# Peptides against a protein of PDB entry 6NYY: the designs that were tried, part 162

Target 1, 212 residues: chain A of PDB entry 6NYY
Amino acid sequence: KHFEQAIERVIGGLEKKTQVLQPEEKKTVAYHEAGHAVAGWYLEHADPLLKVSIIPRGKGLGYAQYLPKEQYLYTKEQLLDRMCMTLGGRVSEEIFFGRITTGAQDDLRKVTQSAYAQIVQFGMNEKVGQISFDLPRQGDMVLEKPYSEATARLIDDEVRILINDAYKRTVALLTEKKADVEKVALLLLEKEVLDKNDMVELLGPRPFAEKS
Target 2, 212 residues: chain A of PDB entry 6NYY as posed
Amino acid sequence: KHFEQAIERVIGGLEKKTQVLQPEEKKTVAYHQAGHAVAGWYLEHADPLLKVSIIPRGKGLGYAQYLPKEQYLYTKEQLLDRMCMTLGGRVSEEIFFGRITTGAQDDLRKVTQSAYAQIVQFGMNEKVGQISFDLPRQGDMVLEKPYSEATARLIDDEVRILINDAYKRTVALLTEKKADVEKVALLLLEKEVLDKNDMVELLGPRPFAEKS

## One batch from the design tools (peptide; made by RFdiffusion4, then SolubleMPNN)

Design b2_p26_2_s4 (from b2_p26_2, 10 letters changed)
Fold by OpenDDE base, seed 5:
Parts: C-alpha cells; structure tokens; sequence
Structure b2_p26_2_s4 (fold): chain B 212 residues (1-212), chain A 26 residues (1-26)
C-alpha cells in the first residue's frame, strides 16, 4: 500500500483531483490503457501488468504499470513483444475509434528508440550488420554519425520495417482479442483502476507462467 | 510504465507527426 502509493506519486505525479476529463476523452483513455493491458496479457515476453488507471496524474491522463523482469539480456523476440505491448494503446484507438490521438506520443517515441537501438546498438539486423554504436542522449550534440549517408538511409528503412512488423503483430493480436479489450475498457470506465486480480477475474489467468 | 500524455507544445506536435510517419497506415 504505502510503497505502491509512493511509486505512483514518483512516476505518475500527484493525482489531479481537479481535472475532470470529458466523457469522450475518458473513454479514449480507457480503450488506450485497455489496449496496453491486453497486449501485455497475451504476449509471452511482455512484463506482467500490476495496475492500470484512467485517473489523471500530472500530465498523464492514464497509465499502466508493469512488473519489470529482472533481466539484463534481451532477445529480439523479447524486444518485439515489448514493442507490441507499447503499441497496444494506439492500436486499440485505431480498432475502436478509427482515429489516432496525440496521447500515444510517449509510446511512439519508446518504440522508435527501441527499434533504432536493436539495429544500431545491438546489431540485431542482418542488412545493417553487426554494428554497435552509442545512440546520442537527448541533448547531446551529435557532431558526426560514425557511418555513411547510405548506411543512414538503410538504418532508417530497417527501423521502419521493424516498427511496421511490430505494429502489424499488435493489430493482429488486439483484433483477435477485441472482445477482451472491450471488457477491460468498460471495467476501467466503471472502476477507474484495475489490478492484476481484476484482470484474472475478467480474462482468466495469464496464459504464461510467471517466472518466479 | 505506459503513460497517456497528449502533446502540448508545437515541438511535441512536430515530433509526434514525425513519429507517426514511421508507422503503417491501417
């Protein structure tokens, strides 16, 4: 209880009791967070859901919290499932509303950063090759890229391919599980906050054994 | 952690449009 509230305060900020979302905005947030929750539930290498909320905190209108795996080394398959989980919110908005909102900006940034890291930091792309270089941090002046303009174009193309593959995989998953996304979104609109036990009651046990 | 956070500034909107351009159109 106290530790979870402290994590929520540090990561989500203070609950803005004064921000009344319009009913349509609150609905959009509920389906967005339900998309993350369901994608994370049915992807083997996604982190287990701890909590999902549509209560506004700081600049966030909703959030999903996951238990990170104690893992230092990730496979390409594990990174793909994490990308799919991160795309789950946006894909849910497209499936249910046929539109995209600016609320998914942080998710798109994370997916893009992960795709670049896989290709240029982890050497996980056969066309680019087994290259590894440090990606500039936000605010670092990138003076010179350690590769040619032809390699830069190839990297950008392979990043787009990887993101597109993750996106298509997420669309396929959430289309198959569309009824589960709807159930989670409707329960979020009722309760505003769900935990792992609410998800087990609603969807059944997660189909993957939690590695203890 | 995922967080639903709308773009507020013009710079954030431009970044968002750039990121969108990398995704497939469904």
Amino acid sequence: as target 1 above (212 residues)
Amino acid sequence: MSRYSPAETEEEKEEFEKLLSMLPRI
Scores: peptide ipSAE 0.258, ipTM 0.834, DockQ to the pose 0.843
Fold by OpenDDE base, seed 1:
Structure b2_p26_2_s4 (fold): chain B 212 residues (1-212), chain A 26 residues (1-26)
Amino acid sequence: as target 1 above (212 residues)
Amino acid sequence: MSRYSPAETEEEKEEFEKLLSMLPRI
């Protein structure tokens, strides 16, 4: 009751400020962005959170901004944690609402692209082996795949496995941290924008030392 | 940067469904 009323007040307070989104949409965005934020907080190899916002900007209803590490080389573990962070929004929606929104499209695209790159470009899969194929760039003609249809199927299967592993890891993490996701989402609904300091105040210091 | 952006076009929705099909069914 009191907590639900607090949520309702926060949601109803948002109606007046953000003429663009229905309260339920704003709530969905808040939990989505909170999922990204919390996943990034508790994944060692995720990029540190700089800012999270549920203020609509253009086609974006919310965003999480991270400080990318200036690195050209990524380990499999780093790429996995980045995939998990990218899935964090979608997984949060599932944990809290039991529904899927199309708002995660860009995240799913990024995760899928990363998975294919790991398998096909980076040779990071034991079954596919140490292969490196140039992936067709977006907009390049359907070049004949430099591998057989059997290899294509194997690649697709291993990509699904990798995405599944990242998804399960994200589900496990955000289920463990469910209360933290909710805290972040609620605070987002109040403040609309959070920074790293807000996250430290809310969750405590990030458990991984920032490499200075 | 993550961006929450709903699919607006039918093509974007079809792409989304395709991408979603690669996720585990929980």
Scores: peptide ipSAE 0.244, ipTM 0.818, DockQ to the pose 0.571
Fold by OpenDDE base, seed 4:
Structure b2_p26_2_s4 (fold): chain B 212 residues (1-212), chain A 26 residues (1-26)
Amino acid sequence: as target 1 above (212 residues)
Amino acid sequence: MSRYSPAETEEEKEEFEKLLSMLPRI
């Protein structure tokens, strides 16, 4: 409890108790966060859900928090499931509302960064090969790419393929689990905050053993 | 951690549209 609250404060910031969302905005956030929660629940290599909230904190209107695994090495399958979990909010909005909100910006950025890292840093793409280059950090001037323009185009194409695969996988999953996403969203609108136990009560036990 | 954070600036909106263009249309 105290440790989780400390992590939430560091990561999410202080609760903006003064920020009142309009009912339709709150509904959008609830379905977005429900998409993350349900995707993370049914993806084997996703991190276990700790908490999901639609209480505004800092610049965030809602959040899903997962227990990070103490691992430094990730497989391609693990990274794919993490990408799908990250897309879960945007995909939920599309399935339920048929519209796009800018609330998914950070998620799309993270997915894109993960896809580039897999291809350029981790050598996880057969067409690009075992190329490993340091990606510039946000704000670093890219003076020169260490690869040709033909390789740059190939990287961009393979990134798009990987993101599309993750997106389609997430759409398939959340379409299958559409009723579960709705249950989570409705319960979020009632409770504003859900934990792992609320998810177990609502959906049953997570189908994957948590690695301790 | 996922955060639902709307784009506030024009630059953030342009970045969002660029990122969105990489997704499939369903």
Scores: peptide ipSAE 0.262, ipTM 0.835, DockQ to the pose 0.861
Fold by OpenDDE base, seed 2:
Structure b2_p26_2_s4 (fold): chain B 212 residues (1-212), chain A 26 residues (1-26)
Amino acid sequence: as target 1 above (212 residues)
Amino acid sequence: MSRYSPAETEEEKEEFEKLLSMLPRI
């Protein structure tokens, strides 16, 4: 409890219990976070869910917390599942509401950054080749790209393909698990916060053994 | 950690639209 609250404070900021969401907004957040939670539950290489919350914290209206593995090396498959998990909120909104909200911006940014990193830093794309360039940090004025404009276009195209593949995978998964997303969302609307045990009770044991 | 954080600024909205353009239309 105290440790989790400390992590939540560091990562999410202070709980803004004073920020009352409208019922429809709260519903959107619940389904968004349920999408993350369920995607993470059914993706082998996703980090184990620790907590999901629809209680506003800082600028966030909801969040899902995962226990990251102390892993320094990621496979392409691992990165894909992480991308899918990150897309889970946005995909859930689309499946349930047929609309998108700007609430998914941070997730889309993370997915985009991951895709670029895979292609440009990690050399994980066969068309682009085994390249490794330092990606500009967000906010760094990149004066010159270390690659040609043709390569830049290729990178952008392959990033789009990778994101689209992750998106389609996430859509397929959350469509299959639509009832589970709804169960999680409804329980979130009731409890506002779910932990791993709530998820186990609701969905059954996670299909993938947590590598301790 | 994922965060549901609505875009508040015009810059954040423009970035969001740009990011959306990278997604497939379902």
Scores: peptide ipSAE 0.227, ipTM 0.808, DockQ to the pose 0.856; fails the geometry check

Design b2_p26_3_s1 (from b2_p26_3, 10 letters changed)
Fold by OpenDDE base, seed 2:
Structure b2_p26_3_s1 (fold): chain B 212 residues (1-212), chain A 26 residues (1-26)
Amino acid sequence: as target 1 above (212 residues)
Amino acid sequence: AASSLEEEEELEQKLHEMLEELKKLE
């Protein structure tokens, strides 16, 4: 319910407003970013965490910086773990606060995008099939969709399923690692910025070998 | 790093448009 409503809000075009963080908001951001960080730490195919910060930058209330892989080809598993990592903030907020905030809107947007890309661009969904459609560019009058209304509905349904699956996976992970999320969040509240070394000190070495 | 962010922003925009279009169909 709350997650579905959040997706609907993202779809509805809620603008992320730059806010001055109140102490309670700072706490929310710390747990949000901790969720990203911990999800990324314990997901094999997630990019290694470089830095996590609760210092607002630009339009963001916090950020996690990851080492981008110079990778042009992604597996479905890799994309799923990336989705889970992206959902980590939202899931952390749910686990710790039982509420949804607008802070996860961009994350939900990214996840939704990734899901659409997987289904309609990469052909990674069995029900939709091995199709690849160019996603409309911003400002291009989306002329006639290259697929039927029935296919559009199917795509929408399968996108929701994929996102929900990623969400559930993230909930399971961060529930298991709840204590680690809290440790990271508390340390973020203290230091405002954590690096990989802070994470290693706090959580131990990342359980996955850095693919060099 | 910059290219990935731009691609991410472009992808975000495309999604928003698709989602808005899907919303019009509901």
Scores: peptide ipSAE 0.017, ipTM 0.453, DockQ to the pose 0.032; fails the geometry check
Fold by OpenDDE base, seed 1:
Structure b2_p26_3_s1 (fold): chain B 212 residues (1-212), chain A 26 residues (1-26)
Amino acid sequence: as target 1 above (212 residues)
Amino acid sequence: AASSLEEEEELEQKLHEMLEELKKLE
């Protein structure tokens, strides 16, 4: 319910300005970023964490940096794990605070974009089929969709299913790893910035081999 | 090898450029 409402708000397009973090906001950001970090740590196809920070930069209240993979082709499984990692912040907020903040708006946008791309561009959905449509670029006149309104509804439904599946997977993971999320969040509140070594000290070695 | 702060900044800049290019492709 709250998650669906958050998706609807993101689809509706509100931009936010720079805010000074209050102590309670700093706490929220710490748990949010810890959610991303821990999800990325325990998801096989997530990018390795390089750095996580709760220091506000530009439009973000916190950030996690990951080692970019020189990867041009993604599997459905890889895209799912990336979606789960992106949802990690929101899910952490839900687990620890029982409330939803606007901090996950950009994450929800990214997840939504990824879900649409998987279904409409990459043909990764069995119900929609092996189709590939060019999504209108931002600023292009919405030309007539190359598919029926029935297909549009099907796409929207399958996007929601995919996002919900990623969300549930993330909830399961971060619930299992709740103590790890808390450890990371608490250390973030102390250090404001964590690196990979801090994560190894807290959580042990990442359970997946880093692609060297 | 501990990548120098400069290599991290270059990697951040490259990542930013790639993300901006990806945003232009979107």
Scores: peptide ipSAE 0.000, ipTM 0.387, DockQ to the pose 0.052
Fold by OpenDDE base, seed 4:
Structure b2_p26_3_s1 (fold): chain B 212 residues (1-212), chain A 26 residues (1-26)
Amino acid sequence: as target 1 above (212 residues)
Amino acid sequence: AASSLEEEEELEQKLHEMLEELKKLE
């Protein structure tokens, strides 16, 4: 109760009612957020859904909130499922509309950053090897790469492979669950905000045991 | 939507900050 209220206050404080979405934009956002929600629901290592909203907040047109796991250590499998969940919005738009919007730009950025981090910071790629390099922060001038141009190309190739694999996994999942994505999107258009209970009512209980 | 992710990051960061504050209250 106190935790939910605190989350609602933080979230509610971000609800700047400043942007009115057009009906077609609202529909696009609903299917985008439904893609995130359904991907997160059916991916074992995804964070459990807290709230999905199509109410514009600040710069966002919609959002899916997941329980932040107080997890500082992630497995490769967990990071892959998180990448797939992050791609869920883009993949949903592609499946339902056959077009890509700018609404997935930050999703793609997050996925790209995660893929680079897995390969060059966490050493999670066998071809690149057990290396760890600090990624430049946005705005840092990378003066010298601590690795060869051949290694840089290998990293870029393996990042693309990892992202493409996550994308294909998400396409397969949301294509299989297409009817569920549509149910969530339609309910979002009606309620504007969904919680975990709404998802259970629509989809049934999440097929994975809640990690207590 | 693209913009929801910056807010989701800000929200995750705020949620993380809030969780850290809540842990201090527990």
Scores: peptide ipSAE 0.016, ipTM 0.443, DockQ to the pose 0.290; fails the geometry check
Fold by OpenDDE base, seed 3:
Structure b2_p26_3_s1 (fold): chain B 212 residues (1-212), chain A 26 residues (1-26)
Amino acid sequence: as target 1 above (212 residues)
Amino acid sequence: AASSLEEEEELEQKLHEMLEELKKLE
């Protein structure tokens, strides 16, 4: 009770209704956020959903809030599920509308950054090998890449493979769960905000034990 | 949507801070 009220106060302070969405845009956002929510619900290593909203905040047209995990070390499987959850919005738009919107640009950026980090910082790719180097920060002079042009091409190819694998996994999941995405999207259009309890009522209990 | 990230990170940080404060009160 006190915890829920405290969360609502923190969240309510961030609800600057900045933009009025057109009905068609609101529909697109609802299916986009439903894609994230449903992907996160059915992916074991995704963060638990706390709240999903189609109320615009800042420059965002919708958002999903997750319970942060006190986790400092991630497995390859955990990073893949996080990538799939991040792709959930884009994949939902493709499944339901057959079109690409600009709404997934930051999701694609996040997924791309995660894929590069896995390959070049964490050494998680067998073809590239056990390498670790810092990704160029925005504004750092292009330090000479510590690897050959052939290695650069290999990295780029393996990044694309990893993203495509995450995308295909997300397409398979959300296609299987298409009816659940529809339920969440329709309820979002009605209520504008859903919590974990709304998700349990729609989809049943999350199939994974909450890691306390 | 894109801008939800910084706000999501800020929300996650605020939520984490709030959770840590609540754990101290219990």
Scores: peptide ipSAE 0.017, ipTM 0.427, DockQ to the pose 0.347; fails the geometry check

Design b2_p26_3_s2 (from b2_p26_3, 10 letters changed)
Fold by OpenDDE base, seed 1:
Structure b2_p26_3_s2 (fold): chain B 212 residues (1-212), chain A 26 residues (1-26)
Amino acid sequence: as target 1 above (212 residues)
Amino acid sequence: AASSLEEEEELEKIQKEMLKKLEEEK
């Protein structure tokens, strides 16, 4: 229910203003970023964490940086783990605070975009089938969709299913790793910035081999 | 957290600089 409402708000498009972090907001951001960091740590196909920060930059209240993979082709499993990592902040907020903040809006946008791309561009959905349609770029006139309204509804339904599956997977993971999320969040509140070494000290070695 | 496109570009720039440093340390 709350997650679906958050997705609906993202689809409706709200701009973020720069905010000064109050102590309670800083706490929320710390748990949000800890959710991303821990999800990325324990998901095989997530990019390795380089840095996590709760220092506001531009329009963001915090961020996590990951080692980019020189990868041009992604599997469905890789895209799912990336979606889960992106949902990690929102899921952490749910687990620890039981509330939704606007902090996850861009994460939900990214997840939504990825889900549509998987279904409509990459043909990764069995119900929709092996189709590939060009999604209109931001600013292109929405030309007539090359598919029926029935297909559009099917796509929308399968997007919701995919996002919900990623959300449930993230909830399961971060619930299992709840103590790790809290450790990371508390250390973020102290240090404001964590690196990979801080994460290794807190959580132990990442359970997946980093592609050197 | 919510990264703007500008923040993604800045993050990408920082990542490129970090990768360059990691390559220089090899």
Scores: peptide ipSAE 0.017, ipTM 0.445, DockQ to the pose 0.228
Fold by OpenDDE base, seed 4:
Structure b2_p26_3_s2 (fold): chain B 212 residues (1-212), chain A 26 residues (1-26)
Amino acid sequence: as target 1 above (212 residues)
Amino acid sequence: AASSLEEEEELEKIQKEMLKKLEEEK
């Protein structure tokens, strides 16, 4: 209660009522956020959904808020499910509209960064091997790569494979759960904001025990 | 939406800061 209220206050303070979405844009956002919400609901290692909103805030057109796990160590399986959840918005747009919007650009960036981190920082790829290199931060001039051009190409190929596997997994999941994505999207269009209880009423209890 | 991710990162930062504060209050 106090934590949820504090999060709501912090999030509510970020509600800049400044962007009025057109009805078609609002529909696109609702299906996008429903894709994230449903993917997160049915992925075991996804963070528990707290809130999903189609009210524009700051630069965001909508958001899904999850309970952050106090977890500093992630397994490969956990990182994959997080990637799939992050792809959920884009995949929902593709399934329902057959088109891609700019609304998934930052999702794709996060997924790409996660994939690179798994391969080059965490050593989670057998072909690349147990290597760990610091990824350049945005704006850092990469003067010298600590690995060969052949290794760089291998990394790029394995990143694409990992992202494509996460994408295919998300497509399979949200295609199976298409009716659930639509239910969430339609209710978002009505209420603009959903919580965990709204999701339980729509979808039933989450199939995975919330790690307290 | 693309913009929801900057907010999600900002929200994650805010949530991490709030969790840290809640741990400090315990």
Scores: peptide ipSAE 0.019, ipTM 0.461, DockQ to the pose 0.307; fails the geometry check
Fold by OpenDDE base, seed 3:
Structure b2_p26_3_s2 (fold): chain B 212 residues (1-212), chain A 26 residues (1-26)
Amino acid sequence: as target 1 above (212 residues)
Amino acid sequence: AASSLEEEEELEKIQKEMLKKLEEEK
């Protein structure tokens, strides 16, 4: 109770109503955020949803807030579920509207970065092998890649495979849960903001025990 | 539309600070 109110005050202070969304844009955002929310609800290793909103903040047209886990080590399965949750908005737009919007650009960037990190920093790909190197930071001189052009092509191919696998997994999940995505999207259009309790009322209890 | 990385990091930072304060008050 006191914690939720304190989070609401901090979050409310960051709600600069910066942009007025058109009704069709607001609908697109509602289904996008519902896709993230529902994917996160039904993925075991996703972070627990705290709040989902279609109120614009900064450059974002909507957002989902999650309880951060105090976790320093991630498994391949955990990283996959996080990728699927991040793709949830884009996949929802595809399922409901059959079109691509620019709203998923940052999500696709995050997923791409995660896929590269798994393959080239964490050594999580069997074909590429147990390699680890730093990804070029924005502004670092392109240091000579510590690997051959053949290895570079293999990395690019395995990144695409990993992203496509996460995408297919998310499509399967949100297609199965299509009615739940619709419920969340419609309630977002009415209330603009949903919390964990609204999600429990709509979808039932999250099927995974909250790791305390 | 994903909140900016900066806004997510700031929200995570604020949440961690709030959790820490609530644990210290217990």
Scores: peptide ipSAE 0.019, ipTM 0.431, DockQ to the pose 0.384
Fold by OpenDDE base, seed 2:
Structure b2_p26_3_s2 (fold): chain B 212 residues (1-212), chain A 26 residues (1-26)
Amino acid sequence: as target 1 above (212 residues)
Amino acid sequence: AASSLEEEEELEKIQKEMLKKLEEEK
């Protein structure tokens, strides 16, 4: 219910404005970013965390910066862990506050896009099949979908399934690591910015070897 | 994951179009 409503809100185009965070908003952002950070820490195929910040920058209320892997090919497992990491903020907010905020809108957007790309571009869904369609670009006349309305519905359903699976995985992870999320959030509220070393000090070494 | 600005923009485009499609089906 709450997650579905969040997806619907992402669909509705809520613009993030740069705002001066109230203390309670700052707390929300800290737990949100802690969710990203901890999810990324404990997901094997997530990119290594470089920095997490609750200092608003541009349109973001906070951010987590990761070391991108110089890779052009991604596995389904890698994409799933990236989705889970991206959901980490929203999931943290749910675990700690039981509410949906607009802060996760861009994350849900990214997750939605990744899910669609996996299904319709990369052929990673068994039910949809090994198809690759160019996703229409914004502003291109949506020429006739290269697939039937039945296929469109199937795609939409499978996208929702994939996102929900990623969400559930993230809920399980961050529920298990709830204490770690709280530690990171509290330290973020104190320092406003954490680096990899702060995370190592707080959580111990990342359980996955950095693939050099 | 720092998606390149280009990947973010491309993803943005994809979502907006999917959103339009979902609105047209409602």
Scores: peptide ipSAE 0.017, ipTM 0.455, DockQ to the pose 0.032; fails the geometry check

